Peptides against a protein of PDB entry 8PQO. Designs and how they scored, part 46

Target 1, 252 residues: chain A of PDB entry 8PQO
Amino acid sequence: VLLKEYRVILPVSVDEYQVGQLYSVAEASKNETGGGEGVEVLVNEPYEKDGEKGQYTHKIYHLQSKVPTFVRMLAPEGALNIHEKAWNAYPYCRTVITNEYMKEDFLIKIETWHKPDLGTQENVHKLEPEAWKHVEAVYIDIADRSQVLSKDYKAEEDPAKFKSIKTGRGPLGPNWKQELVNQKDCPYMCAYKLVTVKFKWWGLQNKVENFIHKQERRLFTNFHRQLFCWLDKWVDLTMDDIRRMEEETKRQ

## One batch from the design tools (peptide; made by RFdiffusion4, then SolubleMPNN)

Design b1_p12_5_s1 (from b1_p12_5, 6 letters changed)
Fold by OpenDDE base, seed 2:
Structure b1_p12_5_s1 (fold): chain B 252 residues (1-252), chain A 12 residues (1-12)
Amino acid sequence: as target 1 above (252 residues)
Amino acid sequence: ALTELNYQRAAT
């Protein structure tokens, strides 16, 4: 098991982020090839549990069409079906990813708290001390180009170059986080994303767990760079606007 | 959900 807490600091408010995240997910997915293919939505309903109230979704990602033929032919039954269970109770979110074949030997859990701070809270997910000491805190700086793979880099998605016309935010210089403290008119937040990865296969555990974390970090980095650089596209939208967009998307 | 991946947008 490998645990890392990714802390993504953004010059947006927690309330703004709720809109921006939903918008950016939609926009990013449009740019992905094969989006929606092989995705089966089993459940999409409100939930209430332990004082937590939000939206619960259960999806199955059928990866058969996403792998080479020989892999599909050799894959054990259920090995190419990924289950995603998500509890969306913003500002808290939880996603659990499992695989039918590996069962308890595979787990990706992503738990996110969105807080109006600069990533200064320790153990925001309230882990036991023994567990928390094994968690690596990883700060993602969306303005740091060195954290972005060259193949992922786009100038139009570079926070160090972007200037929001509507808000005046950006560009984000090397010391933007420190400078943000002195900018009383600019909101900020941190997404605390505790990622638990378990891949209990002999000889492959550490390799795969580290690989998955690497991919998650890559995704979080690129996504939040996009989210910020798309600020002018979503900052004036309301949650009602997003809900309307969601309903329109359902019809497509 | 608006898109294929859910709210967390896991890299899977």
Scores: peptide ipSAE 0.071, ipTM 0.808, DockQ to the pose 0.252
Fold by OpenDDE base, seed 4:
Structure b1_p12_5_s1 (fold): chain B 252 residues (1-252), chain A 12 residues (1-12)
Amino acid sequence: as target 1 above (252 residues)
Amino acid sequence: ALTELNYQRAAT
């Protein structure tokens, strides 16, 4: 098991982020080949648990059409079906990813708190001390180009170049976080994303767990760079606008 | 609400 807490600081409010996240996910999904093909929604309903209220979703991602034929032919039954269970009680979210074939030997859990701070809270997910001592805190700086793979870099998604016309935010210089503290009119938040990766195949645990974390970090980095650079596209949207966009995306 | 894997799909 490998635990890392990714902390993403953003010059947006927690309330703004709710809209921006939904927009950016929808927009990013539109840009992907295959769209929603192979996605089965099993459950989508409100939930209440331990004082937490939100929306619960259970989706299955069927990857059979996403892999080469020879892989599909050789893959064990259930190996290409990924289950995603998500509890969205924004500003708290939890996602659990499992595989039918791997069962208890595979787990990706992503727990996120969105807080109106600069990533200064320790153990925001309230882990036991023994567990918390094994968590690596990883700060993602969306303005730091060195954290972006060359193949992922796009100038239009570079926070160091983007200037929001609607809000006046950006571009983000090397000291943008320090400067943010002195700007009373600019909101800020941190997404605390605790990622738990478990892969229990003997001899492959460390390799696969580290690989998955590398992919998650890459995803978080690119996504939040997009989210910020798309600020002018979503900052004036309502939740109703987002819902319409989601419905349109489902049809494509 | 969109899920984390929909979030991930944009990265592949």
Scores: peptide ipSAE 0.099, ipTM 0.813, DockQ to the pose 0.206; fails the geometry check
Fold by OpenDDE base, seed 5:
Structure b1_p12_5_s1 (fold): chain B 252 residues (1-252), chain A 12 residues (1-12)
Amino acid sequence: as target 1 above (252 residues)
Amino acid sequence: ALTELNYQRAAT
């Protein structure tokens, strides 16, 4: 098991991020899979548990058409079906990813707290001290070009170049986080993403777990660069606007 | 090439 807490600082408020995240997830999903091909939604309903209230979703990602033929032909039954269970109780979110074939030998858990700070809180997820000492804190800087793979880089998604017309935020210089505290009118937040990765196959555990973390970090980095650079597209939207957009997408 | 997955993707 490998645990890392990714801390993503953004020049947006917690309230703004709620809209921006949903917008950006929808947009990124369209760009990645062509509108949700191979995605089966089993459950989408409100939930209330232990004082936590939000939206629960259970999705299956069928990867048969997304892998090479030889992989599909050799893959065991259930190996290409990924289950995603998500509890969205913003500002707290939890996502659990499992695989039908691997069962308990494979787990990706992502737990996120969104806080109106600069990523300075320790153990925001309230782990036991013995568990917390094994968590690596990783800061993601959305303005740092060196954290982006060349194949992922797009100038229109570069926070160091983007200037929001509607808010006046950006571009983000090398010391933008330090300068942010002196900008009284610019809101900020941090997404604390505790990622737990378990891959219990002898000889491959560490390699695969590290690989998955590398992919998650890449995903978080690219996603939040997009979220910021799309600020003018979503900042004036309300949650009701987002829900209407989602309903319209379901009808297509 | 394997497609990358985003968590909490929007519905179809």
Scores: peptide ipSAE 0.077, ipTM 0.790, DockQ to the pose 0.257; fails the geometry check
Fold by OpenDDE base, seed 1:
Structure b1_p12_5_s1 (fold): chain B 252 residues (1-252), chain A 12 residues (1-12)
Amino acid sequence: as target 1 above (252 residues)
Amino acid sequence: ALTELNYQRAAT
């Protein structure tokens, strides 16, 4: 098991982020070909549990059409079905990813708190001390180009170059986080993303767990760079606007 | 269904 807490600081408010996140997800979906192929939505309903209230979704990603024929033919039953269970109680979110074949030997859990701070809270997910001491805190700086793979880099998604016309935010210089403290008119938040990865196969555990974390970090970095650089596109949108965009994406 | 960035997208 490998745990890391990714802390993504953004010059947006927690309330703004709710819209921006959904917009950016929807926009990214539009940019992907076949994004809805092989996705089965089993459950989509409100939930209330242990004082947590939000929307619960259960999706199955059927990967049979996404792998080569020889892989599909050799894959054990259930090996190509990925289950995603998500609890969206913004500003808290939890996603659990499992596989039918691997059962308890495979788990990706992503728990996120969105807080109006600069990533200074310790153990925001309230882990036991013994567990918390094994969590690596990883700060993602969306303005740091060195954290972006060359193949992922786009100038139009570079926070160090972008300036929001609607809000005046950006570009983000090397010391943007420190400067933000002195800018009382600019909101800020941190997404605390606790990622738990378990791949309990002898000989492959460390390799796969580290690989998955690397992919998650890459995803978080690129996504939040996009989110910020798309600020002018979503900052004036309502939740109704977001819902419309999501419906349009489903039709594709 | 509302889509969130919790493994809804893959980094490509």
Scores: peptide ipSAE 0.110, ipTM 0.819, DockQ to the pose 0.184; fails the geometry check

Design b1_p12_5_s2 (from b1_p12_5, 7 letters changed)
Fold by OpenDDE base, seed 2:
Structure b1_p12_5_s2 (fold): chain B 252 residues (1-252), chain A 12 residues (1-12)
Amino acid sequence: as target 1 above (252 residues)
Amino acid sequence: ALKELEYQRAAT
């Protein structure tokens, strides 16, 4: 098991982020090749549990069409079906990813708290001390180009170059986070994303767990760079606007 | 939903 807490600081409010996140997810989904293909939505309903109230979704990702034929033919039964269960109770979200074949030997859990701070809270997910000491805190700086793979880099998605016309935010210089403290008119928040990765397979555990974390970090980095650089596109949108956009994206 | 896997596919 490998745990890391990714802390993504953004010059947006928690309330703004709710819109921006949904917009950016929808926008990114439009750009997916074969978007929606092989995705089966089993459940999409409101939930209420332990004082937590939000939207629950259960999706199955059928990867049979996404892998080469020889992989599909050799794959054990259920190995190419990935289940994603998500509880969206913003500002808290939880996603649990499992695989039919590996069962309890495979888990990706992503738990996110969105807080109006600069990523300074420790153990926001309230882990036991023994567990928390094993969590690596990883700060993602959306303005730091060195954290972006060259193949992922786009100038139009570079927070260090972007200037929001509607809000005046950006570009984000090397010390933008420190400067936020002095900018009383600029909101800020941190997404605390606790990622738990378990992959119990002899000889592959560490490799796969580290790989998954690497991919998650890459995803979080690129996504939030997009989210910020798309600020002018979503900052004036309402939740109703977002819902319409999501409906359109579902048709993809 | 966060649609983590959907976005991951797009990012890879």
Scores: peptide ipSAE 0.039, ipTM 0.756, DockQ to the pose 0.183
Fold by OpenDDE base, seed 5:
Order: structure tokens, then sequence, then C-alpha cells
Structure b1_p12_5_s2 (fold): chain B 252 residues (1-252), chain A 12 residues (1-12)
């Protein structure tokens, strides 16, 4: 098991982020080839449990058409079906990813708290001390180009170049986080993303767990760069606007 | 060769 807490600091408010996140997810999904092909929604309903209230979703990602033929032919039954269970109780979110074939030997859990701070809280997910000491804190700087793969880099999604016309935020220089403390008119937040990865196969555990973390970090980095650079597209949208966009995306 | 999974789809 490998645990890391990714802390993403953004020059937006917690309330703004709720809209921006949903917009950016919808927009990013449109840009992916195949759209919703191979995705089966089993459950999408409100939930209330242990004082947590929000929306619960259960989706299956069927990867049979997304892998090479030889992999599909050799894969055991259920190995190419990924289950995603998500609890959205913003500002708290939890996602659990499992596989039918591997069962308890495979787990990706992503738990996120969105807080109006600069990533300074320790153990925001309230882990036991013995567990917390094994968590690596990883700061993602959306303005740091060195954290972005060359193949992922787009100038129009570079926070160091973007200037929001509607809000006046950006561009983000090398010391933007330090400067933000002195800017009373600019809101800020941190997404604390605790990622738990388990891949319990002998000889491959560390390699696969590290690989998955690398991919998650890459995803979080690129996503939040997009979210910020798309600020002018979503900052004036309402939740009703977002819901309409989601319905339109479902038709693709 | 696997496509990367999408970000947390926080359904509303």
Amino acid sequence: as target 1 above (252 residues)
Amino acid sequence: ALKELEYQRAAT
C-alpha cells in the first residue's frame, strides 16, 4: 500500500471551485476520444450516511475496446472491467476504484477535502497517527512548468501565461503563492487529495503502485492547470448551467 | 497502452 496526499493550491474560492471542477470535468471528457463509450452507469442517486450528504455514483469502465487485441485475448474474465464508486459531498469527495478480477488485491481510493487555506493543514483526513506518518505530502504547483510532461504541455493551458479577463487573476509567476498572501482581493484554496493505492501482487506491488501514483499526479496537475486557465469560461456559470452541460455531454 | 482514467467525476 502506498499513500500520498497531493495538495493543490489554487487562486480560487472553495465555492468557485465547485463550479469550476464540474465544468472542467465535463469539458475534459468532451476532448477525449470515444466520449462515454464503454462507460456504464449503474447507480446515480442522493445519499446520506454518517452525517455525510451528497450524490453517489457507481460506474463500470469496460476497457475491452481500449486495449490491444492480444491483451484482450489473454485477459481473464473481469480483468478489463473497472468499477468506480464515488461519493460527492462537496467540499468532501471520495472515489473508490476496484477491479472485478483482482478483488481485494487492487484498490485506488481518492479522498478530497477542499479548504480555504494554502495547504498548511496536517492530517486533514484525520488518519490515525500510525497511518499518517506513512503519508507523503506532495505539493502540486500549477504554475511550475517543470512538473508538466512536454507531451502534455499546451500554451493555452499554462497558468504562467494566462490572465483572467473577468477576475484579473494571473499570470502566476514563480512566487505567486507567497504573493497571494498579501493580495486581500484574491481568494485561494487547497484541494487535499489523499490517494491510497494497493496492488497486492508479489514482485509488482511497488512498481505498479508508484506507476499509478505517477499517473494520478499527472492527471491532477493537468486538470488543475486547465481549471485555472478556463476560469473565464466557468466563473460566471451557475450550478444549473453546469447541470445542463452535463446532460448535453451524456448525449455524446 | 491503457487510457488514463478521468478525474473524479463529481456527479451532481
Scores: peptide ipSAE 0.062, ipTM 0.778, DockQ to the pose 0.284; fails the geometry check
Fold by OpenDDE base, seed 4:
Order: structure tokens, then C-alpha cells, then sequence
Structure b1_p12_5_s2 (fold): chain B 252 residues (1-252), chain A 12 residues (1-12)
């Protein structure tokens, strides 16, 4: 098991982020042609449980069409079916990813708290001390180009170049986080993403777990760069506006 | 492939 807590600091408020996240998810989904093939949405409903109130989704990703034929033919039954259960009770979110074949031997869990701070809280997810000491805190700096793969880089999604007309935020220089403290009118937040990866197969555990973390980090980095650079597109949107956008995307 | 399999695609 490999635990990392990714802390993504953004010059937006927690309330703004709720809008921005939904918008950016919808927008990113539209930009991804061919996405959604083999995705079965089993459940998409509101839930109330254990003090949480939000939206619950259960999706199955059928990867049979996404892998080479020989992989499909050799894969054990259920190996290419990925279950994603997500509880979005913003500002808290939880996603659990499992596999039908691997069962207890495979888990990706992503738990996110969105807090109005600069990523300074320790153990925001309230792990036991023994567990917490094994968590690596990883700070994602959306302005740091070195954290972005060249193939992922887009100038229009570079926070170091973007200037929000509507809010005046950006561009984000090398010391933007430090400077943010002195900007009374600029809100900030941190998304604390505790990612638990378990791949309990002999000889492959560390390799796969590290790989998955690498992919998650990449995703978080790119997504939040987009979120910030799309600020002017979503900052004035209502939740109803976003819901309409989501529905349009779901039809594709 | 994993990027498609994350709550970034969840119907929030």
C-alpha cells in the first residue's frame, strides 16, 4: 500500500472551486473524444450517509474495447472491469476504484478535503497516527512548468501566463503562493487529496503502486492548471449553468 | 487509461 497526500493550492475560494471543478470536469470531458465508451453508469443519485450529503455514483469501466485483442483474450474474467464508486459531498469527496478480478488485492482510493488554507493542515483526513506517518505529502504547484510533461503542456493552460480578466488573478509567478498572503482580495484554498493505492501482487506491488500515483499526480496537475486558466469561463457561472453543461456532455 | 478511470469523470 502506498499513501500520498497531494496538496493542490489554488488562488480560488472553496466556494469558487465547487463551480470550477464541475465546469472543468465537464469541459475536459467534452475535449476528450472517445471517452465514455465502455462506461456503464449503474448509479447516479443523491445520498445521505454518516453526516455526508452529496451525489453518489457507481460506474463500471469495461476496458475490453480499450485493450489490445490479445490482452482481452488472455485477461481473466473480470480483470478488465473497473468499478468506480464516488461520493461527492463537497467540500469532501471520496472515490473508490476496485477491480472485479483482483478484489481485495487492488484498490485506489482518493479522498479529498477542500480547505480554505495554504495546505498547512496536517492529517486533515484524520488518519491514525501510525497510518499518517506513512503518508507522503506532495505539493502540486500549478505554476511550476517543470511538473508538467511536455506532451501535456499547453500555453493556454499555463498559470504562469494566464491573467484572469474577471478576477485579476494571475499570472502566477514562482513565488505566487508566498505573495498570495499579502493579497487580501485574493482567496485561496487547498485540495488535500489523500490517495491510497494498493496493488497486492508479488513482484509488482511497488511498481504498479508508484505508477498509479504518478498518473494521479499527472492528472491532478493538469486538471488544476486547466481549472485555474479557465477561471474567466466559470467564475460567473451558476450551478444550474454547470448542470446543463454536464447533461449536454453526458448525452455524447 | 487511468485518467479516464478517476472521479474527474464522476457525475458530481
Amino acid sequence: as target 1 above (252 residues)
Amino acid sequence: ALKELEYQRAAT
Scores: peptide ipSAE 0.051, ipTM 0.778, DockQ to the pose 0.299; fails the geometry check
Fold by OpenDDE base, seed 3:
Structure b1_p12_5_s2 (fold): chain B 252 residues (1-252), chain A 12 residues (1-12)
Amino acid sequence: as target 1 above (252 residues)
Amino acid sequence: ALKELEYQRAAT
């Protein structure tokens, strides 16, 4: 098991982020090519548990068409089905990814708290002390180009170049986070993303777990760079506007 | 292709 807490600081408020996240998810989905095939939505309903209220989704990703024929023919039952269960109770979110074949030997869990701070809180997910001491805190700086793969880099998605016309935020210089303390007109927040990765196949545990973390970090970095650089597109949108956009995206 | 819901498509 490998645990890391990714802390993404953003020059937006927690309330703004709710709109921006949903917009950026929808927009990113439109930009994706070859995605969506083999996705089955089993459940999409509101939930209430232990005072937590939100939307629950259960999706299955069927990978049969995405692997070579010989792999599909040799794959055990359930090996090519990935389950994603998600609880969206913003400002808290949880996603659990499992596989029918591997069962308890495979788990990706992503738990996110969105807080109006600069990523300074310890153990926001309230882990036991013994577990918390094994969590590596990883700070993602959306303005740091060195954290972005060259193949992922786009100038129009570079926070170090972007200037928001509507809000005046950006561009984000090398010390932008420190400067936020003195900029009382600019809100800020941190997304605390606790990522738990478990892959219990002997000889491959560390390699696969580290690989998955690398991919998650890459995803978080690129997504939040987009979110910020799309600020002028979503900052004036209402939740009703977002809902309409989501419906349109689903129809594509 | 395999991305979490929170970064791919909204549930609602």
Scores: peptide ipSAE 0.056, ipTM 0.779, DockQ to the pose 0.263

Design b1_p12_5_s3 (from b1_p12_5, 8 letters changed)
Fold by OpenDDE base, seed 1:
Structure b1_p12_5_s3 (fold): chain B 252 residues (1-252), chain A 12 residues (1-12)
Amino acid sequence: as target 1 above (252 residues)
Amino acid sequence: PLKELEYQRAAT
């Protein structure tokens, strides 16, 4: 098991982020082909548990049509079905990813708290001390180009170059986070993303777990760079506007 | 709604 808490600092408010996140997902989805092929929605309902209230979804991603024929033929039963269970109670969200074949031997859990701070809270997910001591805190700096792969880099998605016309935020210099303290009119937040990865196959545990973390970090970095650089596109949108965009995307 | 696998698909 490998645990890391990714802390993404952004010059937006927690309320703004809710809109920006959904917009960015919807916008990216518009550029994708194939739609939701192989996705089965089993559950989509409200939930309330232990003071947590939100929307619960259970989806199955069927990968049979997305792998080569020989892989499909050789894959064990259930190996190509990935389950995603998500509890969305913004500003808290939890996603659990499992596989029918691997069962307890495979887990990706992503728990996110969105807080109006600069990533200074320790153990925001309230883990037991024994568990927390094994968590590596990883700060993602969206302005740091060195954290971006060259193949992923786009100038129009570079926070170090972007200037928001609507808000005046950016560009983000090397010390942008420290400078936020002096910018009383600029909101900020941190997404605390605790990622738990378990791949319990002898000889492959560390390799696969580290690989998955590497992919998640890459995803978080690129996504939040886009989110910030698209600020002028979403900052004036309402949640109703976002819902319309999501519906339009589903139709394509 | 934001789902991790959908999130990943959209971002890649």
Scores: peptide ipSAE 0.075, ipTM 0.806, DockQ to the pose 0.209
Fold by OpenDDE base, seed 3:
Structure b1_p12_5_s3 (fold): chain B 252 residues (1-252), chain A 12 residues (1-12)
Amino acid sequence: as target 1 above (252 residues)
Amino acid sequence: PLKELEYQRAAT
């Protein structure tokens, strides 16, 4: 098991982020080719548990059509079905990814708290002390180009170059986070993303777990660079606007 | 509506 807490600081408020996140997900989905073929939604309903209220979703990703024929023919039953269970109670969200064949030997869990701070809270997910001491805190700086792979870099998605016309935020210089404290007109937040990865197959555990974390970090970095650089596109949108956009995206 | 895995696919 490998645990890391990714802390993404952004020059937006927690309330703004709710809109921006949903917009950016929908926008990214529109830009993706291939659509959502093989995705089955089993559950999509409100939930309430332990004072947490939100939306619960259970999806199955059927990968049979995404692998070569010989792999599909040899794959054990359930091996090509990925389950995603998500509890979305913004500003808290939890996603659990499992596989029917791997069962308890495979887990990806992503738990996110969105807080109006600069990523300074320790153990925001309230882990037991023994577990918390094994968590590596990883700070993601969306303005740091060195954290972006060359193949992922786009100038139009570079926070160090972007200037928001509507808000006046950006570009983000090397010391932008320190400067936020002195800029009373600029809100800020941190997305605390605790990522738990478990892959218990002998000989591959560390390799796969580290690989998955590398991919998650890459994803979080690129996504939030987009989110910020798309600020002018979503900052004036209402939640109803976002819902309509999401519905349109689902139909594609 | 799009969850982590769908988001990951869209973001790549």
Scores: peptide ipSAE 0.072, ipTM 0.799, DockQ to the pose 0.212
Fold by OpenDDE base, seed 5:
Structure b1_p12_5_s3 (fold): chain B 252 residues (1-252), chain A 12 residues (1-12)
Amino acid sequence: as target 1 above (252 residues)
Amino acid sequence: PLKELEYQRAAT
């Protein structure tokens, strides 16, 4: 098991982020052809549990058409079906990813708290002390180009170059986080993403767990760079606007 | 890439 807490600081409010995140997910989905192929939605309903109130979703990703033929032919039954269960109780979210074949030997859990701070809270997810001491805190700086792979870099998605016309935020210089402390007019938040990865195959545990974390970090980095650089596209949208956009995108 | 972003949509 490998645990890391990714802390993404953004020059937006917690309330703004709720709109921006939904917009950015929808926008990213439009940029991919066949995005909904192989995805089955089993459940999409409101839930109330342990003081949480929000939306619960259960999806299955059927990967049979997404892997080479020889992999599909050799894959055990259920090995290419990924289950995603998600609880959205914003500003708290939880996603659990499992596999039918591996059962308890495979788990990806992503728990996120969105807080109006600069990533200074310790153990925001309230882990036991013995567990918390094994968590690595990883700060993602959306303005740091060195954290972006060359193949992922786009100038139009570079927070160090972007200037929001509607809000006046950006560009983000090397010391933008420190300067933000003195800018009373600019809101800020931190997304605390606790990622738990478990892969219990002898000889492959560390390799696969580290690989998955690398992919998650890459995803979080690129996504939040996009979210910030698309600020002028979503900052004036309402939740009703977002819902309409999502319905239109689902039909593509 | 799109699949990786699906959990974001599910979680929000």
Scores: peptide ipSAE 0.048, ipTM 0.777, DockQ to the pose 0.348
Fold by OpenDDE base, seed 2:
Structure b1_p12_5_s3 (fold): chain B 252 residues (1-252), chain A 12 residues (1-12)
Amino acid sequence: as target 1 above (252 residues)
Amino acid sequence: PLKELEYQRAAT
């Protein structure tokens, strides 16, 4: 098991982020080929549990059509079915990813708290002390180009170059986070993303767990760079606007 | 709502 807490600081408010996140997901999905292919939605309903209220979704990602024929033919039963259970109670979210074949030997859990701070809270997910001491805190700086793979880099998605016309935010210089503290009129937040990865397979555990974390970090980095650089596109949108956009995206 | 796998597919 490998646990890391990714902390993504953004010069947006928690309320703004809710819009921006949904917009950015929808926007990114427009360019996705086969977005809905192989995705089965089993459950999509509101939930209430332990004082937490939100939307629960259970999806199955059928990867059979996404792999070569020989892989599909050789894959064990259930190996190509990924289950995603998600509890969205923004500002708290939880996603649990499992595989039918691996069962308890495979788990990706992503728990996110969105807080109006600069990533200074310790153990925001309230882990046991023994567990928390094994969690690596990883700060993602969206302005740090060195954290971005060259193949992922786009100038139009570079927070160090972007200037928001509508808000005046950006560009984010090398010390933008420190400077943000002195700019009281600019909101800020941190997404605390606790990622738990378990892959119990002899000889592959560490490799796969580290690989998954690497991919998650890459994803979080790129996504939030986009989110910020698209600020002018979503900052004036309402949740109703977002819902309409999502509906349109689902049709593609 | 945030769907991690969908999010991954869209963002990468």
Scores: peptide ipSAE 0.073, ipTM 0.807, DockQ to the pose 0.208

